# Peptides against a protein of PDB entry 4XPM: the designs that were tried, part 14

Target 1, 160 residues: chain A of PDB entry 4XPM
Amino acid sequence: VMLHSKNVKGFLENTLKPYDLHSVDFKTSSLQSSMIITATNGGILSYATSNNDVPKNSINEINSVNNLKMMSLLIKDKWSEDENDTEEQHSNSCYPVEIDSFKTKIYTYEMEDLHTCVAQIPNSDLLLLFIAEGSFPYGLLVIKIERAMRELTDLFGYKL
Target 2, 67 residues: chain B of PDB entry 4XPM
Amino acid sequence: DIKGTIAFDTHGNVIESTGVGSQRIEDIGDLSKVTLDAEGFAQVQGDSLLVHLYKRNDITLAVYTSA

## One batch from the design tools (peptide; made by RFdiffusion4, then SolubleMPNN)

Design b1_p9_5_s4 (from b1_p9_5, 4 letters changed)
Fold by OpenDDE base, seed 3:
Structure b1_p9_5_s4 (fold): chain B 160 residues (1-160), chain C 67 residues (1-67), chain A 9 residues (1-9)
Amino acid sequence: as target 1 above (160 residues)
Amino acid sequence: as target 2 above (67 residues)
Amino acid sequence: MSFSKPLVY
């Protein structure tokens, strides 16, 4: 299995879009970031960010990427701990799900003032990670990431 | 007159909120414990608001009204 | 995800 970088990045960019509930007057902000990272060491394989106001190759861009690297590592570490903790897997921060007969778990984590959501792509060495503002409801993040994973079946079983 | 809404999942996490519901997220703890009828409906009288509960497909919608 | 709005005063 080969990752097509351009296609994956385009997919992640699409996940940034706000969620609009038409039945009531409610619309979320865009995701801050969407990433595919390694479950082994938290390395970023692909990412998208909604902050396009930063000039390319600027110091600010470098700092932004470094921040993403830090967040990815921290979330990967927390995820790894929870995967080895039965109690954490039964908390309200863990959502067991099944996609096409493959089982995985979705975790929600608060990181400072941000709402994050992470899930292992089924049977793979990859994690899908969403980062949003605190105004983005956790329950909606979970729905969003589950639906997104259903579109990543080509990555199921991907091993590094 | 609808004053606000909260939608939440089976874990008690918010899916969406509007109006006064956005300021009453803490109500989810109590609302999640309310026994619903066979159609997934209940009404709960609050301090000054009436809450209409509708549960469908593991999502609970709370609608806040004055009466 | 959609809910019908109730008829309320």
Scores: peptide ipSAE 0.021, ipTM 0.658, DockQ to the pose 0.032; fails the geometry check
Fold by OpenDDE base, seed 2:
Structure b1_p9_5_s4 (fold): chain B 160 residues (1-160), chain C 67 residues (1-67), chain A 9 residues (1-9)
Amino acid sequence: as target 1 above (160 residues)
Amino acid sequence: as target 2 above (67 residues)
Amino acid sequence: MSFSKPLVY
């Protein structure tokens, strides 16, 4: 199985869209960032950001990417710690889910004023990571990432 | 003016429903995941209705009112 | 930069 950059990028861009509550007219803000990162090193394989006004190859873009790299690494580290802590896996910040008989966990973390949500793509070396503003409810982030992962079945079991 | 209600438990099971709430049981899946404030309260707008969420002792009450 | 778990009711 190979990752197709264009397809993955398009997928991540689509996840940036506001969450619409089912059967109600409620919309969140757009996600700040959406990423697929490695579970081992927190390396970014693909990403999307809502700030598309930054010129490509500009210094601002570089700084933005560097910031994403830092955040992804930190979140991966926290995730790794929690995966080795039974108590953390049973906290209210951990949501066990099952998708087509594949089990994974969704974690929510507060990072400064941002709301983050991360989940291992089932049986893979990959993590899906959402970063949103503090106004984005954690519960809705969880729903959003779960639904998003259901569309990533091709990556289930993906090993680097 | 209350248009309807839904009460559900931590597993999303319906305890009670009235009015328009009886027709919106499918909302529980998402409503149960809404982040509540320190008082166990949240508000979510839906179409012409406003949903008031109140959680207490593992029971959540959703009250549908006009916006 | 620090991480904290969100408080849930």
Scores: peptide ipSAE 0.026, ipTM 0.493, DockQ to the pose 0.021
Fold by OpenDDE base, seed 1:
Structure b1_p9_5_s4 (fold): chain B 160 residues (1-160), chain C 67 residues (1-67), chain A 9 residues (1-9)
Amino acid sequence: as target 1 above (160 residues)
Amino acid sequence: as target 2 above (67 residues)
Amino acid sequence: MSFSKPLVY
């Protein structure tokens, strides 16, 4: 399996788009961030952010990237703990799902005022991570990440 | 007319909310216990509003109306 | 998603 960084980056950028519920007058904001990280150490392999107003090579950009690194590490650690805790896997914060006969779990985590959602790409050493504002409902985040995961079949089984 | 809505999943997590529904997220606990008909519909009287429940594909939509 | 009311309820 070959990771095509450009294609993955483009995919993540596309996931940032708001979710529009056509049946009712409701539309979310864009995701704050979308990332693919390693399940082993929480390292960021690819990411996209909706905040494009930060000048490149600025201290603010560095801080934003560092913030993403911190968040990814924290979420990875929590995910790792939950994967070893059967009670957490039966909580309302865990959604067991099956994609093309592959099993994975979606976890929702509150991080300060942010809503986050993370899932292991099936049979891989990779996690897909969404970070959104608190106005983004958890139930919708779960639907969004599940649907996004179905488009990442090329990464299924990816090992580091 | 519709006063608000709440959509929630089988875990009770919110998918969307509008109008008065945004201020009544706590209703999900009670709404999730309502027995729906064979087609996944029910109507329940709240404190001041009538709630129309629609369930499809494990998603429940609650619509709040005055009548 | 879309929800349709029954014709008769």
Scores: peptide ipSAE 0.019, ipTM 0.706, DockQ to the pose 0.018
Fold by OpenDDE base, seed 4:
Structure b1_p9_5_s4 (fold): chain B 160 residues (1-160), chain C 67 residues (1-67), chain A 9 residues (1-9)
Amino acid sequence: as target 1 above (160 residues)
Amino acid sequence: as target 2 above (67 residues)
Amino acid sequence: MSFSKPLVY
């Protein structure tokens, strides 16, 4: 079963929603971006952004897409390095998780003033990537991405 | 899925509780002893539930979810 | 950058 592109896009858009801690006076901002990228080269297969007011074909849209491409590549590179570094895999910024008997790792990365979180979709050539403002706690990003991956079972084992 | 919540202050006093959290106020004693990370987060496995801890401005929120 | 891993109690 393969997720259709429109369904994936809609899924990513839904992940942009803020995390609202109702029991305390705390609510995160929306995610800045949510992406599915290739683990091989950091290519963007699908993405969603909170800034939907950018006119199509505008220079701002082009710049936005270019920025996403750059960020995706950088995160992919860092992820690849960490996957080959035992010490990084045992750091506090790496979170091994198991979803339906599939193992994966969640990584948190600071990129400039942004908080990012990335995880390989289990047994796949795909990475799920969240980009948020610095005010978005890493802990909540980890929870958010883990929960999101549980909804992407159709992509488990996906190979390019 | 969230099964319940407990919010408590630095004295262990309940600010609010919901769901299964309302029946597990006694957990505050143990939860208050959990070492939080630099951002005020932790996870604790208890019984059949996973507890997510978040502390900000001297208020701790415990979120109970399935393990 | 950290998120405390699960503890057992």
Scores: peptide ipSAE 0.022, ipTM 0.561, DockQ to the pose 0.023

Design b1_p9_6_s1 (from b1_p9_6, 7 letters changed)
Fold by OpenDDE base, seed 1:
Structure b1_p9_6_s1 (fold): chain B 160 residues (1-160), chain C 67 residues (1-67), chain A 9 residues (1-9)
Amino acid sequence: as target 1 above (160 residues)
Amino acid sequence: as target 2 above (67 residues)
Amino acid sequence: MAPKEFVME
């Protein structure tokens, strides 16, 4: 099965949507960013951002992309450290989950005033990364990323 | 590992449930009485599961995990 | 309390 980059981009764009509980008067903000990065070196394979106010090909756009690269690298490094730390895997910032028959872990990280959530796509060399405002509850981020991961079965087992 | 969730309002009405949470709707009565910290969080040890509580505004979310 | 925030499946 071939995974087209545009389809992945579209998927990530859809993940930007707010978490809406519908029946209650509660709705989160949109995610700032959604990315698929490599677990090996933190390279961005695909990304989406809700910051549409940045002019195309501007210095601000370049800075925003560079910021995403920086954050992805930092989170990848932290994730890698935690994957080798048993205590961190048992902390309140780590959520072991099982999707179908595959096990993975969801980590939440505070990045300055932003709330981030990252998870390894099961049995793959890829990480799914959500970046949200501080007003986005971690609990809902975890739910959101778990549900999103269930839609990425085509990437399960993907190796670089 | 997360075993399930329950989201409920201040009236104890179920907003949504997943996993083992769908089988433990009766827990809402007890969970609604749990004292939350200043951040709106609490943890409650159950039988074989640990329940993580988070409340924001009118919504309480309970996450069931292994102890 | 360091909250384990919530996952709905």
Scores: peptide ipSAE 0.025, ipTM 0.561, DockQ to the pose 0.060; fails the geometry check
Fold by OpenDDE base, seed 4:
Structure b1_p9_6_s1 (fold): chain B 160 residues (1-160), chain C 67 residues (1-67), chain A 9 residues (1-9)
Amino acid sequence: as target 1 above (160 residues)
Amino acid sequence: as target 2 above (67 residues)
Amino acid sequence: MAPKEFVME
């Protein structure tokens, strides 16, 4: 089974929703962005943003896309570095997880005033990337991205 | 920066946990003994983290922050 | 004392 482009886009849009704790009245802000990028060069395959009011073909749209490209590349680079650093893989910013017998790692990164979270889709050449405001707790980002990846089983093992 | 959370009931049962809270379930015993203010809030300084407590009804939320 | 992220019902 393959995820079609429009289905992936819709999925990413749904991940933008705030994290809402069920037990108490606590809700985060929406994610700023959600992306699937290549692990090889940080290229964006699909993305969603909470700023949907940007006019098409406007300078603001171009700037936003360029900004996403920049962030994706930077995060990919940092991720690549950490994947080659045993110490970083054992830090509190690295969360090893197992989904349906597939192992992956979730990393949290501070980017300026933003909180980001990235994880390799298990056994694939793809990374799932969340970008949120600084008010979004890292712990909740980790839970959010783990749960999101569980819904992307069709991309497990995907190679470019 | 929030590092994690624990939500627990009056019996000390874990309802929900995230982040570092998932690794500190044993704190519930101590947190449950903390005296809350009239609005159900309190703060407890730990070794490295500050814990913010909020109790609504029978559910207490502990939020772990770095400062 | 009340954290900004908490809202009472």
Scores: peptide ipSAE 0.017, ipTM 0.551, DockQ to the pose 0.026
Fold by OpenDDE base, seed 3:
Structure b1_p9_6_s1 (fold): chain B 160 residues (1-160), chain C 67 residues (1-67), chain A 9 residues (1-9)
Amino acid sequence: as target 1 above (160 residues)
Amino acid sequence: as target 2 above (67 residues)
Amino acid sequence: MAPKEFVME
């Protein structure tokens, strides 16, 4: 399986869009970040961010990327711990799901004032990670990431 | 007359909230324990508001109205 | 039964 970085980047950028409930007067903010990271060491394979006002190659951009690297590593570590903890897998922060007969789990994590959720792409060495503001409800994050993973079937079973 | 709403999932996580519902997120703990009828419906009388509960596809909607 | 607003998009 070959990862086409440009296509993946475009996909992640699309996931940044707000969740708009047209039937009620409610609309979320855009995701802060969307990433595909390795489950092995938390390395970022691809990412998208809603803050596009940062000049390229600027110190601010470098700092933002470094922040994403730190968050991805922390989330990977927490995910790894939970995957080896039966109790954590039965908490309200874990959502077992099945996509096309493939089983995976969605985890929600509070990161300072941010709402995050992460899920292993089924049978792969990859994690999909969403980072949003605290105003983004966890319930909608879970729905959003599940629906997003359904569009990543080409990555199912991907091994590094 | 609807005063607010709360939608939450089976884990008690908020999906959306409006009006007075945004200030009553703590009600989810109690509302999640309410027994619904065969149609996924229940009404719970609060202090000054009536709560209409609707559950469909693992999502519960609480609608706050005047009694 | 459920109000019109109770729709997942």
Scores: peptide ipSAE 0.019, ipTM 0.717, DockQ to the pose 0.082
Fold by OpenDDE base, seed 5:
Structure b1_p9_6_s1 (fold): chain B 160 residues (1-160), chain C 67 residues (1-67), chain A 9 residues (1-9)
Amino acid sequence: as target 1 above (160 residues)
Amino acid sequence: as target 2 above (67 residues)
Amino acid sequence: MAPKEFVME
C-alpha cells in the first residue's frame, strides 16, 4: 500500500521531533527540516519544517522554501557524486545499512552550520533527507534516519 | 567493528580522534552533555550504529561502532 | 553492554 501524500507529510513532521536518549539524560533539538526528494533531480516531493511561524505565501516562506530547494539540490548532487565514487562510499561519512534485506547507504554532510543526513530509500528514486542544527550529533542523526527509514517500507522500490 | 573514536577532556578539548571520530569533532560539545551512569558509561543504541561513551579520570572516550 | 576500559596513552 502506497503512502498518500498527506500521510507522508505527517510522517515527516513526526521525524522532526528531538532524539531522546532513554539510557541517559540527553535530548537533542528538533530537526530543522525533513524531506523526501528525488534522487534524479533533487526535487522535493514532501517536506516538513520545525519553524511553522512563517505566514503562508509570505516572502519569508518563499525564501525558506527556496532555501530548502537549494539545499536539496546540493545534497542530491553530492550524494550522486558519492554514489559513483567507491572511495566516498567507504569514507567516514557513509554508513551502509540493511533494512528488511534491502541495502542502502546513509551519508552525513556538513552544510554551513547545519548537520545533514541523507539516505536513499532502498531500491527507489527517492532520498530521505534530515537537516538539523550543528548541535545534533551526526551519530544520532544516522540512527534517527535509519529508524525512520524502517517506517517507509511502502516506498521501497518506488520509481518515478 | 569500531568505526572511529574521539577522546576529549572536561573542557571539550580533543585529545585524540580516529576514523569517523575525526570528522565529528563538533559533536564533543553535545556528547559532553550526556549524563553517564555510575560506571561512567553511556550508550547510544541504534540498529547499525552504536556510540559508546566512557569517562575515566576526566577523559571521555566516544567510540563509534557498528551494531 | 558492558563498558570498555579506557586508558589514556
Scores: peptide ipSAE 0.017, ipTM 0.543, DockQ to the pose 0.020

Design b1_p9_6_s2 (from b1_p9_6, 5 letters changed)
Fold by OpenDDE base, seed 5:
Structure b1_p9_6_s2 (fold): chain B 160 residues (1-160), chain C 67 residues (1-67), chain A 9 residues (1-9)
Amino acid sequence: as target 1 above (160 residues)
Amino acid sequence: as target 2 above (67 residues)
Amino acid sequence: LSPKKFVME
């Protein structure tokens, strides 16, 4: 399936769904947010949030969007630092993966009480970012983002 | 209600983990010190979870449940 | 922000 720009948000919305373990009676909460941001500036190209009950153009919505912008910027900065740090790339918080012969890394970051993970879309200027509650295990978050990344092949090699 | 699992060997190396177990790998240090019964079983109260330990053939399986 | 270390199996 071809992933067009207008379909990206729909894709991100779908990633919000909980991770359901079939081997055990365990299901995570929904993701708080799912985003595609620029690796250069941390700018949000597309995003989805679980709570969409905020009126448009309301102060609450603006604050929510601003919060996402801040989080994306902070995570981008940390990611950028880690990408230039050999030790961080070999830490237990960095997971190298290969998708269709394209290599990338998944990083996990704790932000306040939230669990986050971020991965550069292979050979692109884009990052995929998941933000979840603290109850969402990092291990499952990593698996989730890896599987999601496999569906973003159309964005591989995307340059700004 | 199983919330997760951790399987580890006698050296404390993780063999596999699922669910909340993937988030609690650090528990292996304490779990490895738990005295098992003659059949290789034990139950340990955690913070909000009960941990069921099953050891067989040098592999310990920790099962996290709500009760 | 800080990295969170864990082992994924």
Scores: peptide ipSAE 0.037, ipTM 0.629, DockQ to the pose 0.039
Fold by OpenDDE base, seed 1:
Structure b1_p9_6_s2 (fold): chain B 160 residues (1-160), chain C 67 residues (1-67), chain A 9 residues (1-9)
Amino acid sequence: as target 1 above (160 residues)
Amino acid sequence: as target 2 above (67 residues)
Amino acid sequence: LSPKKFVME
Protein backbone atom coordinates (compact mmCIF):
# COMPACT_ATOMS: atom_id res chain seq x y z
CA VAL B 1 0.00 0.00 0.00
CA MET B 2 1.31 3.39 -1.02
CA LEU B 3 0.30 6.63 0.64
CA HIS B 4 -0.21 9.23 -2.06
CA SER B 5 -0.12 12.98 -1.59
CA LYS B 6 -3.84 13.20 -2.16
CA ASN B 7 -4.49 10.68 0.56
CA VAL B 8 -2.22 12.52 2.96
CA LYS B 9 -4.03 15.77 2.29
CA GLY B 10 -7.34 14.10 2.93
CA PHE B 11 -6.04 12.61 6.14
CA LEU B 12 -4.87 15.99 7.41
CA GLU B 13 -8.19 17.56 6.52
CA ASN B 14 -9.93 14.93 8.57
CA THR B 15 -7.76 15.69 11.60
CA LEU B 16 -9.12 19.24 11.59
CA LYS B 17 -12.39 17.99 13.03
CA PRO B 18 -13.20 18.92 16.62
CA TYR B 19 -12.49 16.61 19.50
CA ASP B 20 -15.97 15.47 20.43
CA LEU B 21 -16.88 13.83 23.69
CA HIS B 22 -19.98 12.13 22.40
CA SER B 23 -21.35 11.09 25.76
CA VAL B 24 -21.33 14.58 27.23
CA ASP B 25 -21.96 18.12 26.12
CA PHE B 26 -18.38 19.01 25.27
CA LYS B 27 -16.75 19.57 21.92
CA THR B 28 -13.68 21.56 20.94
CA SER B 29 -13.29 23.89 18.03
CA SER B 30 -11.75 22.66 14.81
CA LEU B 31 -8.00 22.71 14.47
CA GLN B 32 -6.66 25.81 12.84
CA SER B 33 -4.20 23.78 10.81
CA SER B 34 -2.67 20.33 10.45
CA MET B 35 0.65 19.72 8.74
CA ILE B 36 3.29 17.18 7.89
CA ILE B 37 6.69 18.84 7.81
CA THR B 38 10.28 17.69 7.48
CA ALA B 39 12.22 17.29 10.70
CA THR B 40 15.40 18.46 9.00
CA ASN B 41 14.35 21.74 7.43
CA GLY B 42 10.82 22.34 8.61
CA GLY B 43 9.53 22.25 5.06
CA ILE B 44 5.84 21.61 4.59
CA LEU B 45 5.08 18.43 2.68
CA SER B 46 1.33 18.64 3.19
CA TYR B 47 -1.10 20.80 5.11
CA ALA B 48 -4.75 21.50 5.80
CA THR B 49 -6.46 24.56 7.24
CA SER B 50 -9.93 25.08 8.64
CA ASN B 51 -10.36 28.57 7.24
CA ASN B 52 -10.84 27.93 3.56
CA ASP B 53 -12.78 31.12 3.01
CA VAL B 54 -9.76 32.85 1.55
CA PRO B 55 -9.96 33.40 -2.19
CA LYS B 56 -7.47 31.40 -4.22
CA ASN B 57 -4.38 33.14 -5.53
CA SER B 58 -5.12 36.14 -3.35
CA ILE B 59 -2.62 37.99 -1.26
CA ASN B 60 -4.42 36.70 1.80
CA GLU B 61 -3.87 33.13 0.70
CA ILE B 62 -0.19 33.78 0.15
CA ASN B 63 0.08 35.37 3.57
CA SER B 64 -1.70 32.43 5.10
CA VAL B 65 0.70 29.96 3.52
CA ASN B 66 3.65 32.10 4.54
CA ASN B 67 2.34 32.18 8.08
CA LEU B 68 2.16 28.40 8.12
CA LYS B 69 5.71 28.22 6.84
CA MET B 70 6.88 30.53 9.59
CA MET B 71 5.06 28.63 12.31
CA SER B 72 6.33 25.28 11.04
CA LEU B 73 9.89 26.55 10.99
CA LEU B 74 9.67 27.97 14.50
CA ILE B 75 8.18 24.80 15.90
CA LYS B 76 10.69 22.64 14.05
CA ASP B 77 13.54 24.67 15.52
CA LYS B 78 12.15 24.41 19.03
CA TRP B 79 11.56 20.71 18.55
CA SER B 80 15.12 20.22 17.36
CA GLU B 81 16.45 22.02 20.41
CA ASP B 82 14.34 19.93 22.74
CA GLU B 83 15.43 16.71 21.05
CA ASN B 84 18.99 17.65 21.99
CA ASP B 85 18.10 18.66 25.55
CA THR B 86 17.62 15.88 28.08
CA GLU B 87 15.92 18.17 30.56
CA GLU B 88 13.34 19.27 28.01
CA GLN B 89 12.56 15.66 27.24
CA HIS B 90 11.70 15.17 30.90
CA SER B 91 9.63 18.32 31.21
CA ASN B 92 5.87 18.56 31.43
CA SER B 93 5.80 19.48 27.75
CA CYS B 94 7.14 16.17 26.49
CA TYR B 95 5.12 12.97 26.27
CA PRO B 96 6.96 9.78 25.40
CA VAL B 97 4.66 7.37 23.64
CA GLU B 98 4.89 3.99 21.99
CA ILE B 99 2.89 2.99 18.94
CA ASP B 100 3.12 -0.61 17.81
CA SER B 101 6.54 -0.96 19.46
CA PHE B 102 7.76 2.25 17.83
CA LYS B 103 8.81 5.00 20.19
CA THR B 104 8.24 8.71 19.63
CA LYS B 105 7.67 11.86 21.64
CA ILE B 106 4.88 14.41 21.64
CA TYR B 107 5.68 18.02 22.45
CA THR B 108 3.22 20.78 23.32
CA TYR B 109 4.07 24.40 22.65
CA GLU B 110 2.18 27.59 23.28
CA MET B 111 2.68 29.99 20.42
CA GLU B 112 1.20 33.36 21.25
CA ASP B 113 -2.47 32.61 21.87
CA LEU B 114 -2.37 29.32 19.96
CA HIS B 115 -1.99 25.81 21.26
CA THR B 116 0.32 23.60 19.23
CA CYS B 117 1.35 19.98 19.37
CA VAL B 118 4.08 18.23 17.39
CA ALA B 119 5.36 14.68 17.15
CA GLN B 120 7.91 12.87 15.07
CA ILE B 121 6.41 10.13 12.98
CA PRO B 122 8.20 7.05 14.32
CA ASN B 123 11.62 6.38 12.77
CA SER B 124 10.98 8.99 10.09
CA ASP B 125 12.24 12.36 8.99
CA LEU B 126 8.72 13.73 9.28
CA LEU B 127 6.80 15.63 11.95
CA LEU B 128 3.05 15.82 12.44
CA LEU B 129 1.98 19.26 13.63
CA PHE B 130 -1.38 20.42 14.99
CA ILE B 131 -2.22 24.07 15.55
CA ALA B 132 -5.36 25.01 17.46
CA GLU B 133 -6.94 27.95 19.21
CA GLY B 134 -6.29 28.58 22.86
CA SER B 135 -9.67 27.12 23.69
CA PHE B 136 -8.42 23.68 22.65
CA PRO B 137 -7.05 22.04 25.80
CA TYR B 138 -3.51 20.69 25.58
CA GLY B 139 -4.61 17.42 27.08
CA LEU B 140 -7.02 16.78 24.27
CA LEU B 141 -4.47 17.87 21.68
CA VAL B 142 -2.06 15.25 22.96
CA ILE B 143 -4.70 12.55 22.78
CA LYS B 144 -5.75 13.69 19.34
CA ILE B 145 -2.27 13.68 17.83
CA GLU B 146 -1.39 10.32 19.36
CA ARG B 147 -4.47 8.73 17.89
CA ALA B 148 -3.87 10.40 14.56
CA MET B 149 -0.30 9.13 14.51
CA ARG B 150 -1.57 5.58 14.77
CA GLU B 151 -3.21 6.05 11.38
CA LEU B 152 0.04 7.07 9.67
CA THR B 153 1.82 3.73 9.78
CA ASP B 154 2.59 4.00 6.08
CA LEU B 155 4.91 6.88 6.90
CA PHE B 156 6.74 5.09 9.69
CA GLY B 157 10.40 4.86 8.79
CA TYR B 158 10.11 7.36 5.96
CA LYS B 159 13.48 8.92 5.20
CA LEU B 160 14.23 11.87 2.97
CA ASP C 1 -13.19 4.69 21.70
CA ILE C 2 -14.85 6.10 24.82
CA LYS C 3 -15.96 3.34 27.14
CA GLY C 4 -17.84 5.54 29.57
CA THR C 5 -18.00 8.78 31.52
CA ILE C 6 -18.71 10.16 34.98
CA ALA C 7 -19.52 13.76 35.77
CA PHE C 8 -19.48 14.82 39.41
CA ASP C 9 -19.49 18.02 41.45
CA THR C 10 -17.18 19.29 44.18
CA HIS C 11 -19.07 17.27 46.76
CA GLY C 12 -18.59 14.05 44.88
CA ASN C 13 -22.20 13.89 43.82
CA VAL C 14 -22.86 12.17 40.52
CA ILE C 15 -24.29 14.51 37.96
CA GLU C 16 -24.40 11.93 35.20
CA SER C 17 -22.75 8.69 34.15
CA THR C 18 -22.58 6.64 30.97
CA GLY C 19 -21.16 3.32 29.88
CA VAL C 20 -18.61 1.74 32.16
CA GLY C 21 -18.67 4.90 34.23
CA SER C 22 -22.02 3.90 35.61
CA GLN C 23 -20.35 0.85 37.07
CA ARG C 24 -17.45 2.76 38.56
CA ILE C 25 -19.10 5.44 40.65
CA GLU C 26 -16.87 4.35 43.49
CA ASP C 27 -13.91 5.82 41.60
CA ILE C 28 -15.09 9.35 42.39
CA GLY C 29 -13.41 9.27 45.77
CA ASP C 30 -10.00 8.71 44.24
CA LEU C 31 -10.56 10.81 41.14
CA SER C 32 -11.48 13.84 43.21
CA LYS C 33 -8.04 13.76 44.80
CA VAL C 34 -6.10 13.73 41.54
CA THR C 35 -4.00 16.82 40.90
CA LEU C 36 -5.03 18.59 37.73
CA ASP C 37 -2.79 20.69 35.52
CA ALA C 38 -3.29 24.35 34.73
CA GLU C 39 -5.67 23.41 31.94
CA GLY C 40 -7.80 21.40 34.34
CA PHE C 41 -6.75 18.06 32.91
CA ALA C 42 -5.16 14.87 34.15
CA GLN C 43 -4.76 11.27 33.07
CA VAL C 44 -4.85 8.34 35.42
CA GLN C 45 -4.00 4.81 34.41
CA GLY C 46 -6.46 2.37 35.87
CA ASP C 47 -6.60 -1.37 35.89
CA SER C 48 -7.46 -1.80 32.23
CA LEU C 49 -8.70 1.65 31.32
CA LEU C 50 -7.21 5.10 31.05
CA VAL C 51 -9.15 7.84 32.79
CA HIS C 52 -9.09 11.34 31.36
CA LEU C 53 -10.07 14.01 33.86
CA TYR C 54 -11.31 17.46 32.96
CA LYS C 55 -12.56 20.01 35.44
CA ARG C 56 -14.53 23.04 34.35
CA ASN C 57 -16.06 25.28 36.96
CA ASP C 58 -17.46 23.01 39.65
CA ILE C 59 -17.91 19.98 37.43
CA THR C 60 -15.33 17.27 36.92
CA LEU C 61 -15.65 14.97 33.94
CA ALA C 62 -13.99 11.58 33.89
CA VAL C 63 -13.71 9.88 30.52
CA TYR C 64 -12.82 6.20 30.43
CA THR C 65 -10.95 4.95 27.37
CA SER C 66 -8.76 2.03 26.46
CA ALA C 67 -5.08 2.59 27.06
CA LEU A 1 7.23 28.97 22.57
CA SER A 2 6.10 27.83 26.00
CA PRO A 3 5.42 24.22 26.90
CA LYS A 4 2.23 22.94 28.48
CA LYS A 5 1.83 19.42 29.75
CA PHE A 6 -1.10 17.18 30.40
CA VAL A 7 -0.59 15.62 33.81
CA MET A 8 -0.43 11.84 33.78
CA GLU A 9 -0.60 9.96 37.05
Scores: peptide ipSAE 0.036, ipTM 0.642, DockQ to the pose 0.034; fails the geometry check
Fold by OpenDDE base, seed 4:
Structure b1_p9_6_s2 (fold): chain B 160 residues (1-160), chain C 67 residues (1-67), chain A 9 residues (1-9)
Amino acid sequence: as target 1 above (160 residues)
Amino acid sequence: as target 2 above (67 residues)
Amino acid sequence: LSPKKFVME
């Protein structure tokens, strides 16, 4: 079974949903963006963005394709650096996880006022990337992305 | 895969509970002692459930999951 | 870019 482009896009769109426990006192915002990018170049293979009224040509136009490309490249570069840094892999910002006997790492990065989370899809050349507002706790991002990756088994081992 | 939740204040008073959380109010004593990170988060392995803790303002939310 | 860690026990 393979994930087709439309299926991947739909999957990413679904990950945009807020973390909602139906509690009166707690509900996150929706993710700003959800992306699958290449680990090699940071190229965007698929993406989803939340609908918001952002003025054109503003610095806050985060959901623009150009901004997504920039952010994906920056995060890919940082991820690559950390993957080559033993200390970073053992920091509190790196979460080693195992999914169906496949090992991967989840990294959290603060980018300006945004909270981001990235993880290599197990044994693949792909990264899953979540971008959220600063109000979205990193802990919940980690939980969210880990659970999301469990639904991407078709991409495990995917090589470009 | 949320099994339940507990929300409690700084005095340990239950604000709300759902699912298995409603049957584990006694956990508040232990949960209140857990060291949280800078964002008020922690994960603690309970008996058979993983508990995700989130403290915002004066309210702590405990989420019980299988993993 | 600065990382933040969620405490896991």
Scores: peptide ipSAE 0.050, ipTM 0.708, DockQ to the pose 0.034; fails the geometry check
Fold by OpenDDE base, seed 3:
Structure b1_p9_6_s2 (fold): chain B 160 residues (1-160), chain C 67 residues (1-67), chain A 9 residues (1-9)
Amino acid sequence: as target 1 above (160 residues)
Amino acid sequence: as target 2 above (67 residues)
Amino acid sequence: LSPKKFVME
């Protein structure tokens, strides 16, 4: 199994799209960020953000990337704690799922005014992380990340 | 495990359904009566499944899980 | 950072 950065980046960019319900005028905002991070250290392997108005290599971009790094580490730490806590795994913020016989869990976390959702790519050392505004329903985030995970079968079982 | 979903409006019209939700459209009647918290969330046990509810405006999303 | 919890009925 090989991680292809270019393909993953494109995938993450696509996940930024809003959730659009059919038949009615209901559409979420775009995700603020979408990332694949390491489950071990919370290191960012790939990421996408909706606000790309920041010039590259600028101080503002550095701050933005640093913020993503901080958030990824915080969520990774919380995820790690929950993965080692049976009670948290049975909480109403943990959604077990099975994709093609592979089992994983989806966690929802509130971070300040943001809604976040994270899931371990099945049997891998990788986490998929969505960060959205508070207006993005958690239920839709769960559905979104579950469906997105189904498109990452090439990363199932990926070890660093 | 996530088993399915139902999205419906205040009139009980189905907006979206997936998985077991597609087979449980009749649950909308009961789900619409559930008391939600200040954030528009609730959990209700329906039959053998736990239903996670979220309502924003006139749209309610129900996520069915095994627990 | 905290998990989002639903109110159970």
Scores: peptide ipSAE 0.036, ipTM 0.738, DockQ to the pose 0.028

